Peptides against a protein of PDB entry 6PSE. Designs and how they scored, part 73

Target 1, 78 residues: chain A of PDB entry 6PSE
Amino acid sequence: PSEEEEYARLVMEAQPEWLRAEVKRLSHELAETTREKIQAAEYGLAVLEEKHQLKLQFEELEVDYEAIRSEMEQLKEA

## One batch from the design tools (peptide; made by RFdiffusion4, then SolubleMPNN)

Design b2_p18_5_s3 (from b2_p18_5, 9 letters changed)
Fold by OpenDDE base, seed 1:
Structure b2_p18_5_s3 (fold): chain B 78 residues (1-78), chain C 78 residues (1-78), chain A 18 residues (1-18)
Amino acid sequence: as target 1 above (78 residues)
Amino acid sequence: as target 1 above (78 residues)
Amino acid sequence: MMDEASLRAILERERAAA
């Protein structure tokens, strides 16, 4: 039998005291996992914003660079 | 009583059938929440990598920009 | 694959539940 099937059987045959303990355990794990999920989501959004700001700066620098490059090219061709 | 206290009382007074159903519910929620957590983490990591690559490109462009700027300045001062 | 909208949705759901 798979671990899942064994667990299912355990739950089915368990006494109320064990079941209550299992509810408590699962509730705790769910709470922790939920917190971690939120944290991961917040972090992802923060990094995304940072990337966006960096992209804007990069694009601005590209414009400035091309301006100087063009001017330099004109000077060399004159 | 708080919702938490009420829930705790419910669990304590519940029949085995309800408890088994609750274990099933919590297990399902935990599995889903875990999946979402992992997905969020993976996304954040991907964006972080993209940001890193962009940063490298930005720094390279800065170097090139300063080189041209310096050359241009020298030409104007000569 | 999860995207920005999905992350925002996660946070929104949690805020709504709080």
Scores: peptide ipSAE 0.434, ipTM 0.864, DockQ to the pose 0.865
Fold by OpenDDE base, seed 3:
Structure b2_p18_5_s3 (fold): chain B 78 residues (1-78), chain C 78 residues (1-78), chain A 18 residues (1-18)
Amino acid sequence: as target 1 above (78 residues)
Amino acid sequence: as target 1 above (78 residues)
Amino acid sequence: MMDEASLRAILERERAAA
Protein backbone atom coordinates (compact mmCIF):
# COMPACT_ATOMS: atom_id res chain seq x y z
CA PRO B 1 0.00 0.00 0.00
CA SER B 2 1.12 3.55 -0.73
CA GLU B 3 1.87 5.99 2.05
CA GLU B 4 -1.26 7.85 1.04
CA GLU B 5 -3.38 4.71 1.44
CA GLU B 6 -1.82 3.98 4.81
CA TYR B 7 -2.44 7.55 5.95
CA ALA B 8 -6.03 7.34 4.78
CA ARG B 9 -6.54 4.15 6.80
CA LEU B 10 -4.96 5.77 9.82
CA VAL B 11 -7.36 8.71 9.57
CA MET B 12 -10.34 6.37 9.25
CA GLU B 13 -9.35 4.36 12.31
CA ALA B 14 -8.09 7.27 14.41
CA GLN B 15 -9.63 8.38 17.69
CA PRO B 16 -11.04 11.90 18.07
CA GLU B 17 -8.07 13.09 20.11
CA TRP B 18 -5.66 12.09 17.34
CA LEU B 19 -7.86 13.71 14.72
CA ARG B 20 -7.99 16.97 16.67
CA ALA B 21 -4.22 16.96 16.95
CA GLU B 22 -3.94 16.31 13.22
CA VAL B 23 -6.27 19.22 12.44
CA LYS B 24 -4.10 21.45 14.61
CA ARG B 25 -0.92 20.24 12.91
CA LEU B 26 -2.29 20.72 9.42
CA SER B 27 -3.69 24.15 10.28
CA HIS B 28 -0.31 25.26 11.52
CA GLU B 29 1.50 23.95 8.46
CA LEU B 30 -1.06 25.58 6.19
CA ALA B 31 -0.61 28.93 7.92
CA GLU B 32 3.17 28.76 7.59
CA THR B 33 3.06 27.64 3.98
CA THR B 34 0.58 30.40 3.18
CA ARG B 35 2.89 33.05 4.63
CA GLU B 36 5.79 31.66 2.66
CA LYS B 37 3.71 31.66 -0.51
CA ILE B 38 2.77 35.30 0.01
CA GLN B 39 6.36 36.26 0.68
CA ALA B 40 7.53 34.45 -2.43
CA ALA B 41 4.90 36.20 -4.52
CA GLU B 42 5.75 39.62 -3.10
CA TYR B 43 9.44 39.07 -3.68
CA GLY B 44 8.87 37.94 -7.25
CA LEU B 45 6.83 41.03 -8.02
CA ALA B 46 9.43 43.30 -6.45
CA VAL B 47 12.21 41.78 -8.54
CA LEU B 48 10.05 42.06 -11.62
CA GLU B 49 9.56 45.76 -11.01
CA GLU B 50 13.28 46.23 -10.49
CA LYS B 51 13.98 44.42 -13.74
CA HIS B 52 11.48 46.62 -15.53
CA GLN B 53 13.10 49.80 -14.24
CA LEU B 54 16.51 48.52 -15.22
CA LYS B 55 15.24 47.71 -18.69
CA LEU B 56 13.98 51.25 -19.13
CA GLN B 57 17.33 52.65 -18.08
CA PHE B 58 19.08 50.28 -20.44
CA GLU B 59 16.92 51.34 -23.36
CA GLU B 60 17.58 55.01 -22.62
CA LEU B 61 21.29 54.38 -22.54
CA GLU B 62 21.11 52.48 -25.83
CA VAL B 63 19.50 55.50 -27.47
CA ASP B 64 22.16 57.83 -26.11
CA TYR B 65 24.92 55.45 -27.12
CA GLU B 66 23.66 55.10 -30.67
CA ALA B 67 23.42 58.87 -30.98
CA ILE B 68 27.04 59.38 -29.99
CA ARG B 69 28.19 56.41 -32.05
CA SER B 70 26.48 57.83 -35.10
CA GLU B 71 27.98 61.27 -34.56
CA MET B 72 31.41 59.77 -34.12
CA GLU B 73 31.05 57.73 -37.29
CA GLN B 74 30.04 60.83 -39.23
CA LEU B 75 33.08 62.70 -37.97
CA LYS B 76 35.36 59.86 -39.03
CA GLU B 77 33.84 59.72 -42.49
CA ALA B 78 34.33 63.48 -43.02
CA PRO C 1 -14.58 35.67 20.45
CA SER C 2 -12.19 35.69 17.52
CA GLU C 3 -12.76 33.46 14.52
CA GLU C 4 -9.77 31.44 15.66
CA GLU C 5 -11.32 30.86 19.08
CA GLU C 6 -14.61 29.87 17.52
CA TYR C 7 -12.87 27.45 15.19
CA ALA C 8 -10.93 25.96 18.08
CA ARG C 9 -14.17 25.35 19.97
CA LEU C 10 -15.72 23.77 16.91
CA VAL C 11 -12.80 21.36 16.60
CA MET C 12 -13.03 20.44 20.27
CA GLU C 13 -16.73 19.68 20.04
CA ALA C 14 -16.71 18.06 16.60
CA GLN C 15 -17.59 14.44 15.89
CA PRO C 16 -15.06 12.08 14.33
CA GLU C 17 -16.72 12.20 10.92
CA TRP C 18 -16.40 16.01 10.83
CA LEU C 19 -12.80 15.81 12.00
CA ARG C 20 -11.92 13.32 9.26
CA ALA C 21 -13.48 15.61 6.69
CA GLU C 22 -11.53 18.55 8.09
CA VAL C 23 -8.26 16.61 7.91
CA LYS C 24 -9.02 15.85 4.27
CA ARG C 25 -9.86 19.50 3.53
CA LEU C 26 -6.75 20.85 5.23
CA SER C 27 -4.55 18.28 3.54
CA HIS C 28 -5.87 19.33 0.16
CA GLU C 29 -5.41 23.04 0.86
CA LEU C 30 -1.92 22.42 2.15
CA ALA C 31 -1.00 20.54 -1.00
CA GLU C 32 -2.33 23.32 -3.23
CA THR C 33 -0.71 26.08 -1.20
CA THR C 34 2.59 24.23 -1.22
CA ARG C 35 2.47 23.88 -4.99
CA GLU C 36 1.73 27.58 -5.41
CA LYS C 37 4.54 28.51 -3.02
CA ILE C 38 7.02 26.47 -5.00
CA GLN C 39 5.84 27.92 -8.29
CA ALA C 40 6.07 31.45 -6.93
CA ALA C 41 9.58 30.82 -5.68
CA GLU C 42 10.65 29.37 -9.02
CA TYR C 43 9.23 32.36 -10.86
CA GLY C 44 10.98 34.81 -8.56
CA LEU C 45 14.26 33.04 -9.09
CA ALA C 46 13.84 33.12 -12.86
CA VAL C 47 13.12 36.85 -12.85
CA LEU C 48 16.09 37.44 -10.59
CA GLU C 49 18.34 35.65 -13.04
CA GLU C 50 16.96 37.70 -15.92
CA LYS C 51 17.52 40.91 -13.98
CA HIS C 52 21.07 39.88 -13.25
CA GLN C 53 21.79 39.24 -16.92
CA LEU C 54 20.27 42.57 -17.84
CA LYS C 55 22.39 44.32 -15.24
CA LEU C 56 25.53 42.83 -16.71
CA GLN C 57 24.54 44.02 -20.16
CA PHE C 58 23.79 47.46 -18.80
CA GLU C 59 27.16 47.72 -17.12
CA GLU C 60 28.91 46.67 -20.32
CA LEU C 61 27.04 49.31 -22.27
CA GLU C 62 27.93 51.95 -19.69
CA VAL C 63 31.59 51.18 -20.16
CA ASP C 64 31.29 51.41 -23.93
CA TYR C 65 29.29 54.61 -23.70
CA GLU C 66 31.80 56.30 -21.43
CA ALA C 67 34.61 55.33 -23.76
CA ILE C 68 32.93 56.93 -26.77
CA ARG C 69 31.83 59.94 -24.75
CA SER C 70 35.36 60.52 -23.59
CA GLU C 71 36.75 60.19 -27.09
CA MET C 72 34.16 62.61 -28.41
CA GLU C 73 34.94 65.11 -25.68
CA GLN C 74 38.63 64.93 -26.51
CA LEU C 75 37.93 65.59 -30.16
CA LYS C 76 35.83 68.63 -29.30
CA GLU C 77 38.52 70.06 -27.07
CA ALA C 78 41.19 69.72 -29.80
CA MET A 1 5.37 28.07 -15.16
CA MET A 2 3.87 30.96 -13.24
CA ASP A 3 3.80 34.51 -14.53
CA GLU A 4 3.24 37.98 -13.12
CA ALA A 5 -0.51 37.60 -13.41
CA SER A 6 -0.37 34.39 -11.39
CA LEU A 7 1.61 36.05 -8.62
CA ARG A 8 -0.79 38.97 -8.52
CA ALA A 9 -3.68 36.55 -8.38
CA ILE A 10 -2.11 34.82 -5.39
CA LEU A 11 -1.78 38.09 -3.53
CA GLU A 12 -5.25 39.23 -4.45
CA ARG A 13 -6.76 35.97 -3.24
CA GLU A 14 -4.92 36.18 0.05
CA ARG A 15 -5.93 39.80 0.56
CA ALA A 16 -9.53 38.85 -0.04
CA ALA A 17 -9.26 36.02 2.48
CA ALA A 18 -7.74 38.27 5.17
Scores: peptide ipSAE 0.438, ipTM 0.865, DockQ to the pose 0.856
Fold by OpenDDE base, seed 5:
Structure b2_p18_5_s3 (fold): chain B 78 residues (1-78), chain C 78 residues (1-78), chain A 18 residues (1-18)
Amino acid sequence: as target 1 above (78 residues)
Amino acid sequence: as target 1 above (78 residues)
Amino acid sequence: MMDEASLRAILERERAAA
């Protein structure tokens, strides 16, 4: 049997005291996992914003670079 | 009483059938929340890697830009 | 794979639940 099937059987046959303890355990794990999910989401969005700002800076530098490159090209061809 | 206190009382006084249903509910929510957490973490990591690659490209362009800028500066000062 | 919209949706759901 799979671990899931074994767990399901355990829940079906468990006494109320075990079930109450399991509810408490699962509630705690859910709260922790939810916090971690939120943190992961917030971090991902922060990094995305940083990447966006970096991209803007890169594009600005590309414009400046092409301007100087073009000027230099004109000077070399003259 | 707080919602947490009321919930705790409910769990303490609940019948086995309700407790089994609650274990099932919490298990399901935990599984879903865990999946979302992992997905969020994976996305954040991917964006971080993209940002890193962009940073490397930016630094390479800065080197090239400074080289041309320096050459242009020398030409203008001569 | 998850995207920005999905991350924002996660945060919005949590804020709405609070």
Scores: peptide ipSAE 0.437, ipTM 0.864, DockQ to the pose 0.856
Fold by OpenDDE base, seed 4:
Structure b2_p18_5_s3 (fold): chain B 78 residues (1-78), chain C 78 residues (1-78), chain A 18 residues (1-18)
Amino acid sequence: as target 1 above (78 residues)
Amino acid sequence: as target 1 above (78 residues)
Amino acid sequence: MMDEASLRAILERERAAA
């Protein structure tokens, strides 16, 4: 039997005390996992914002670089 | 009583059938939350990698820009 | 793959539950 099927059987045959303990365990794990999910989402959005700011800076530098490159090319053609 | 205290009382007074249903519910929510957590983490890592690549490109462009700037400055001083 | 909208949705759902 799969671990899932074995777990399902355990739950079906379990005593109330075990079931209460399992509810407590699962509630705790759910709370922790939810916190981690939120943290992961917040982190991802923060990195996305940082990437966006970096992209803007990169695009500004590209404009400045192309301006200097063009000026140098014009000087070499003269 | 807080919702948490009320829930704790409910679990303590619950029948086995309710407890089994609650274990099933919590297991399902945990599985879904875990999936979302993993997806959020994977997205965050992907964006982080993109940011890192962009940073490398930015640093390379800065080097090229400073090289041209220095060359132009030298030409203006000659 | 998850996108920005999905991350924002996660945070919004949690804020709405609070």
Scores: peptide ipSAE 0.438, ipTM 0.865, DockQ to the pose 0.853

Design b2_p18_5_s4 (from b2_p18_5, 12 letters changed)
Fold by OpenDDE base, seed 4:
Structure b2_p18_5_s4 (fold): chain B 78 residues (1-78), chain C 78 residues (1-78), chain A 18 residues (1-18)
Amino acid sequence: as target 1 above (78 residues)
Amino acid sequence: as target 1 above (78 residues)
Amino acid sequence: MMNEESLRAILEEEAARA
């Protein structure tokens, strides 16, 4: 049997004391996992914002670079 | 009593059938939340990588820009 | 596939639960 099937059997055969402990354990793990999920979401959004700001800066620099490049190219062609 | 205290009381007074159902519910929610956490983390890492690549491109452009700027400045000072 | 909207949804869900 798979681990999932074995666990299901354990739950079906378990005494109330074990079941209560398991509810407590799962509740704790769910709370922790939920916190971690939220943190991951917050982090992802923060990085996305940082990337967006960096993209804007990059585009500004591209404009400035192309301006100087064009000026230099014109001087060389003269 | 807080919701947490009320829930704790419910668990302590619950019948085995309810407890088994609760274990099943919590297990399902934990699995779903875990999946979402992982997906959020993966997305965050992907965005981080994109930001990193963009940063490298930005730094390369800065070097190129400063080179042309310096050349142009030297020409103006001559 | 996870995207920005999905991340925002996670945070919005949490905010609504609080």
Scores: peptide ipSAE 0.436, ipTM 0.865, DockQ to the pose 0.867
Fold by OpenDDE base, seed 1:
Structure b2_p18_5_s4 (fold): chain B 78 residues (1-78), chain C 78 residues (1-78), chain A 18 residues (1-18)
Amino acid sequence: as target 1 above (78 residues)
Amino acid sequence: as target 1 above (78 residues)
Amino acid sequence: MMNEESLRAILEEEAARA
């Protein structure tokens, strides 16, 4: 039998005391996992914002670079 | 009484059938929340890698820009 | 697939619950 099937059988045959303990355990794990999910989401959004700001800076530098490059090219060709 | 205290009382007074259903519910929620957490983490990591690549490109462009700027400055001062 | 909107939804859901 699979672990899932064995667990299902355990739940079906379990006494109320075990079931209450399992509810408590699962509730705790759910709370922790939920917190971790939120933290992951917050981190992802923070990095996304940082990337966006960096992208803007990069694009500004590209414009400035092309301006100087073009001027330099003109000087060399004159 | 707080919602948490009311829930705790419900669990203490619940019949085995309700407890088994609650274990099933919590297990399902935990599985879904876990999947979402992992997906959020993976997305954050992907964005971080993109940001890192962009940073490298930005730094390379800065070097090239400063080189041209310096050359242009020398030409103007000569 | 997870995206920015999905991440924002996670935080909005939490804010609404709290």
Scores: peptide ipSAE 0.432, ipTM 0.863, DockQ to the pose 0.865
Fold by OpenDDE base, seed 2:
Structure b2_p18_5_s4 (fold): chain B 78 residues (1-78), chain C 78 residues (1-78), chain A 18 residues (1-18)
Amino acid sequence: as target 1 above (78 residues)
Amino acid sequence: as target 1 above (78 residues)
Amino acid sequence: MMNEESLRAILEEEAARA
């Protein structure tokens, strides 16, 4: 039998004391995992914002670069 | 009493059938929350990699920009 | 698929629950 089938059997045959302990265990793990999920989401959004700001800076530099490149090209052609 | 205290009392006084259902509910929520956490983490890492690549491109453009700026400055001073 | 909207939804859901 799979671990899942064995666990299902355990839950079906378990005494109330074991079941209460399992509810407590699962509640704790759920709370921790939820906190970690939130932290991952917050981090991802922060990095996304940083990338967006960097993209804006990159585009500004491209404009400045093209301006100088164009001026240089005009000077060399004269 | 707090919701936490009321829930604790419910668990302590619950019948085995309710406890088994609660284990199933919590297991399901834990599995879903775990999946979401992993997906959030993977997305955050992908965005981080994109930001890193953009940073490298930005730094390359800065080098090229400074090269042209320096050349232009030399020409104007001559 | 996970995206920005999905990340925001995670945070909004928790804010609504708290």
Scores: peptide ipSAE 0.436, ipTM 0.864, DockQ to the pose 0.881
Fold by OpenDDE base, seed 5:
Structure b2_p18_5_s4 (fold): chain B 78 residues (1-78), chain C 78 residues (1-78), chain A 18 residues (1-18)
Amino acid sequence: as target 1 above (78 residues)
Amino acid sequence: as target 1 above (78 residues)
Amino acid sequence: MMNEESLRAILEEEAARA
């Protein structure tokens, strides 16, 4: 039997006291996992914003670089 | 009484059949929330890696830009 | 983009619960 099947049997055979404790345990884990999920989402969005800003800066520098490169190339060709 | 207190009372007064159903519900929600957390974390990591690569590219371009800028400045001063 | 929207949805859901 799988662990899931064994757990299911345990739940079916458990006394109310164990079931109440299990509800409490699961509720706690759910709350913690939910908080972690939210934190992961917040972090991911923050990094995304940082990446976006960096991309804009990169594009600006690329434009400036190409301008100078082109000017230098023109000087070499003259 | 708070919703939390009311829920606590419900759990304490509930029959085994309700408790088993609640364990099942919470287990399902925990599994789903865990999956979402992992997915959020994986996305955040991917974006972080992309940002890192972009930063490296930016730094390389900055070096090249400064080299050309310096050369151009020297030509202007001569 | 889809992943970003998913992250935003997580935060919006939490904001709606609060």
Scores: peptide ipSAE 0.429, ipTM 0.863, DockQ to the pose 0.698

Design b2_p18_6_s1 (from b2_p18_6, 10 letters changed)
Fold by OpenDDE base, seed 5:
Structure b2_p18_6_s1 (fold): chain B 78 residues (1-78), chain C 78 residues (1-78), chain A 18 residues (1-18)
Amino acid sequence: as target 1 above (78 residues)
Amino acid sequence: as target 1 above (78 residues)
Amino acid sequence: MEEIKEFFQRILEEERKR
């Protein structure tokens, strides 16, 4: 039997005390996992924003670079 | 009483059938939340890597820009 | 990138509503 089937059997045959303990365990794990999920999402959005700002700065620098490059090239060709 | 205290009372007074159903519910929610947490982590890492690569490109462009800027400045001062 | 953003936003929205 799969682990899932074995676990299902355990739950089916368990006493109320074990079941209450399992509810408590799962509730705790769910709370922790939920917190971690939220934190990951918040962090992810922050990184996306940072990346976006960096991209804008990069594009501005590219414009400035091309302006100077073009001016320099014109001077060298004269 | 808080929601947590009310829930705790419910679990304490619940019949085995309710407890088994609650274990099943929590197990399902935990599985889903875990999947989302993992997905969020994977996405976060991907964005971080993209940001890192962009940062490297930006720094390279800054070096090139400063080189041309300096050369241009020297020519103007001569 | 937009898909990722939407994913994160969905997570936060779901938690706000629960």
Scores: peptide ipSAE 0.550, ipTM 0.867, DockQ to the pose 0.970
Fold by OpenDDE base, seed 2:
Structure b2_p18_6_s1 (fold): chain B 78 residues (1-78), chain C 78 residues (1-78), chain A 18 residues (1-18)
Amino acid sequence: as target 1 above (78 residues)
Amino acid sequence: as target 1 above (78 residues)
Amino acid sequence: MEEIKEFFQRILEEERKR
């Protein structure tokens, strides 16, 4: 039998004391995992914002660069 | 009593059938939450990598821009 | 990028509703 099937059998045959302990364990793990998920999402949004700001700065610099490049090319051709 | 205290009492007084159902519910929620946490982490890493590449490109452009700016300034001062 | 943003926002919205 798979681990999942074995676990299912364990739950079916377990005494109330084991079941209460398992509920407590799972509740704790769920709370921790939920907290970590939320933290990951908050961090991810922050990085996205940073990336967006960087992209805007990059695009602004590209415009400035092309302006100077064009001016220099004109000076060299004259 | 707090919701947490009320839930704790419920678990303590619950019949085996309810406890088994609660284990199943919590197991399912934990599996889903874990999957979402992992996905969030993977997305976060991807965004970080993209941001890093963008930063490298930005820094390269800054170097090129300063080179042209300096050359232009020299030409104008001559 | 938008898909990822929406994913993160959904997670936070779910938390707000808890």
Scores: peptide ipSAE 0.551, ipTM 0.866, DockQ to the pose 0.975
Fold by OpenDDE base, seed 1:
Structure b2_p18_6_s1 (fold): chain B 78 residues (1-78), chain C 78 residues (1-78), chain A 18 residues (1-18)
Amino acid sequence: as target 1 above (78 residues)
Amino acid sequence: as target 1 above (78 residues)
Amino acid sequence: MEEIKEFFQRILEEERKR
């Protein structure tokens, strides 16, 4: 039997004391995993914001660069 | 009593059938939450990589910009 | 990028509703 099937049998045959302990264990793991999920989302949003700011700076520099490039081209053609 | 205390009492007084159902519910929620946590981490890494690539491009553009700026300055002085 | 942002926002919204 798979580990999942074995676990299912264990749950079906378990005494109330074990079941209560398992509920406690699962509740704790769920709480921790939920916290980590939220933290990952918060971090991800922060990085997205940083990337956005960097993109804006990059676009500004591109505009300045093209302006100078154009002026340089005009000077070389004259 | 707090919701947490009420839940704790419910678990303590629950019949085996309810406890087994609760184990199943919590197991399912844990699996889903774990999947979402992993996906959040993967997305976070993807955004970090995109930010890194953007930073490299920005730095390259800065170098090119300074090169043209310097050349322009020399042409204007001559 | 927007899809990822929406994903993260959804996670945080779900937390807010709990």
Scores: peptide ipSAE 0.551, ipTM 0.866, DockQ to the pose 0.974
Fold by OpenDDE base, seed 3:
Structure b2_p18_6_s1 (fold): chain B 78 residues (1-78), chain C 78 residues (1-78), chain A 18 residues (1-18)
Amino acid sequence: as target 1 above (78 residues)
Amino acid sequence: as target 1 above (78 residues)
Amino acid sequence: MEEIKEFFQRILEEERKR
């Protein structure tokens, strides 16, 4: 039998004390996993903001670069 | 009593049938939350990679900009 | 990028509603 089938059998045959302990275990793991999920989302949003700011700076530099490039081209052609 | 205390009481007083159903419910929620956590991590890594690539492009543009700026300065001073 | 942002925001919104 698969691990899942074995676990299912265990749950079916378990006494109330084991079941209560399993509910507690699962609740704890769910809480931890939820916390980690939230932390990942918070971190992800922070990185997105950093990337956004970097993109704005990049676009500003592109404008400045094109301005100087154009001026340079004009000076060289004169 | 808090919701947590009320839930704890419910678990303590529950019949085996309810407890088995609760184990199933919690297992399902844990699986879903785990999937979301993993997806959040994957998205976070993707954004980090995009930010890294953008930073490299920005640094390359800075080098090019400074080169042209310096050349322009030399031309204007000559 | 927007879909990722929305995904993260959804996660945080779900937490707020808990």
Scores: peptide ipSAE 0.553, ipTM 0.867, DockQ to the pose 0.974

Design b2_p18_6_s2 (from b2_p18_6, 9 letters changed)
Fold by OpenDDE base, seed 5:
Structure b2_p18_6_s2 (fold): chain B 78 residues (1-78), chain C 78 residues (1-78), chain A 18 residues (1-18)
Amino acid sequence: as target 1 above (78 residues)
Amino acid sequence: as target 1 above (78 residues)
Amino acid sequence: MEEIRKFFEEILRKEAEA
């Protein structure tokens, strides 16, 4: 049997004391995992914002670079 | 009493059938939350990688820009 | 990026509603 099937059987045959302990364990793990999920989302949004700002700076520099490159090319052709 | 205290009391006084159902519910929520956490982590890493690549491109462009700017400045001073 | 942003925002929205 799979671990999941064995676990299901354990739950079906377990005494109330074990079941209460399992509820407590699962509640704790759920709370912890939820907190980690939230932190990941918050961090992800922060990185997205940083990337966006960097992209804007890159685009500005690209415009400035092309302007100078074009001017330089024109001066060399003259 | 707080919702948490009421829930704790419910768990303490619950019959095995309710406890088994609660274990099943919590297991399902934990699995779902875990999947979301993993997905969030994967997305976060992807964004970080994109930001890193963008930063490298920005730094290369900055070097090229400074080179052309300096050359242009020298040509104008001559 | 929009998909990722929406995913993160949805996580935070669900939590705020809970």
Scores: peptide ipSAE 0.606, ipTM 0.870, DockQ to the pose 0.973
Fold by OpenDDE base, seed 1:
Structure b2_p18_6_s2 (fold): chain B 78 residues (1-78), chain C 78 residues (1-78), chain A 18 residues (1-18)
Amino acid sequence: as target 1 above (78 residues)
Amino acid sequence: as target 1 above (78 residues)
Amino acid sequence: MEEIRKFFEEILRKEAEA
């Protein structure tokens, strides 16, 4: 049987004391996992914003670079 | 009493049938939350990698830009 | 990138409503 099937059987055969302990364990793990999920989302949004700002700076620099490159090329061709 | 205190009392007074149902509910929520956390981490890593590549491109362009700017300035001063 | 943004925002929205 799979681990899930064995676990399901354990839950079905378990005494109330074990079930109460399992509810407590699962509640704790759920709270921790939820906190970690939220932190990951908050961090992800921060990185997206930083990337966006960097993209804008890069595009501005590309425009400035092409302007100077073109001016330099024109001077060389003259 | 707080919601946590009321919930704790409910768990302590609950019958095995309710406890088994609660274990099932919490297990399902934990599985879903875990999947979402993992997905958030994967997306976060992807954005970080893209940001890193963009940063490298930006730094390379800055070097090229400063080289042309300096060359142009030297030509103007000559 | 917009898909990723929406995913993160949805996580935070669900938490705020819980």
Scores: peptide ipSAE 0.607, ipTM 0.870, DockQ to the pose 0.977
Fold by OpenDDE base, seed 4:
Structure b2_p18_6_s2 (fold): chain B 78 residues (1-78), chain C 78 residues (1-78), chain A 18 residues (1-18)
Amino acid sequence: as target 1 above (78 residues)
Amino acid sequence: as target 1 above (78 residues)
Amino acid sequence: MEEIRKFFEEILRKEAEA
């Protein structure tokens, strides 16, 4: 049997005291995992914003670079 | 009492059938939340890697830009 | 990128509504 099937059997055969403890454990893990998920989402959005700002700066620099490159090319051809 | 205290009381007074159902519910929610957390972490890492690559490209362009700027400045002063 | 953004926003939206 899979670990999931074995766990399901354990739950079916468990005493109330064990079940209450398991509810408490699972509730705690769910709360922690939920908090971590939220933190990951908040962090991900922050990084996306940072990347976007960097992209804008990069595009601005590309424009400035091409302007100077074009000016240099014109001076060489003159 | 807080919702948490009320829930704790419900768990203490619950019958085994309710407790087994609650374990099943919490296990399901934990599995789903865990999957979402993992996906969020994977996406966050992907965005970080993209940001890092963009940063490297930006820094390379800055070097190239300063090289051309310096060359232009030298030509103007000559 | 838009898919990733929407994914993160959906996580936060669900939490705010809970």
Scores: peptide ipSAE 0.607, ipTM 0.871, DockQ to the pose 0.970
Fold by OpenDDE base, seed 3:
Structure b2_p18_6_s2 (fold): chain B 78 residues (1-78), chain C 78 residues (1-78), chain A 18 residues (1-18)
Amino acid sequence: as target 1 above (78 residues)
Amino acid sequence: as target 1 above (78 residues)
Amino acid sequence: MEEIRKFFEEILRKEAEA
């Protein structure tokens, strides 16, 4: 039997005291995991925004760089 | 009483059939939430890496830009 | 990038509705 099948059997045969303890354990783990999931999503969105802002800055600098590069190239070729 | 206190009372007074159902529910939600948390972490790392690479490219461009800008400024002031 | 954004937003949306 798989671990899942064994666990299912355990739950089916368990006494109320064990079941209450298991509910408490699972509730705690779910709360923690949910908090971590939310934090990961919030942080991920923040990083995406930072990346976007950096990209905009990079694109502006590229425009300025190409303008100067072009002018410099014209001067060198004249 | 808070919702948490009411839930705690419910668990304490619940019959085995309800407790087994609750264990099953919580186990399922925990598995799903865990999967989502892991995926969020993986995506977050990917975005961080992309941001880092973009930052490196930006810094290289800044160096090149300042070099040309400085040379151009010298020519204009001469 | 858009897929990742939507994934994060969906996580937060689900939590807000729960």
Scores: peptide ipSAE 0.605, ipTM 0.871, DockQ to the pose 0.950

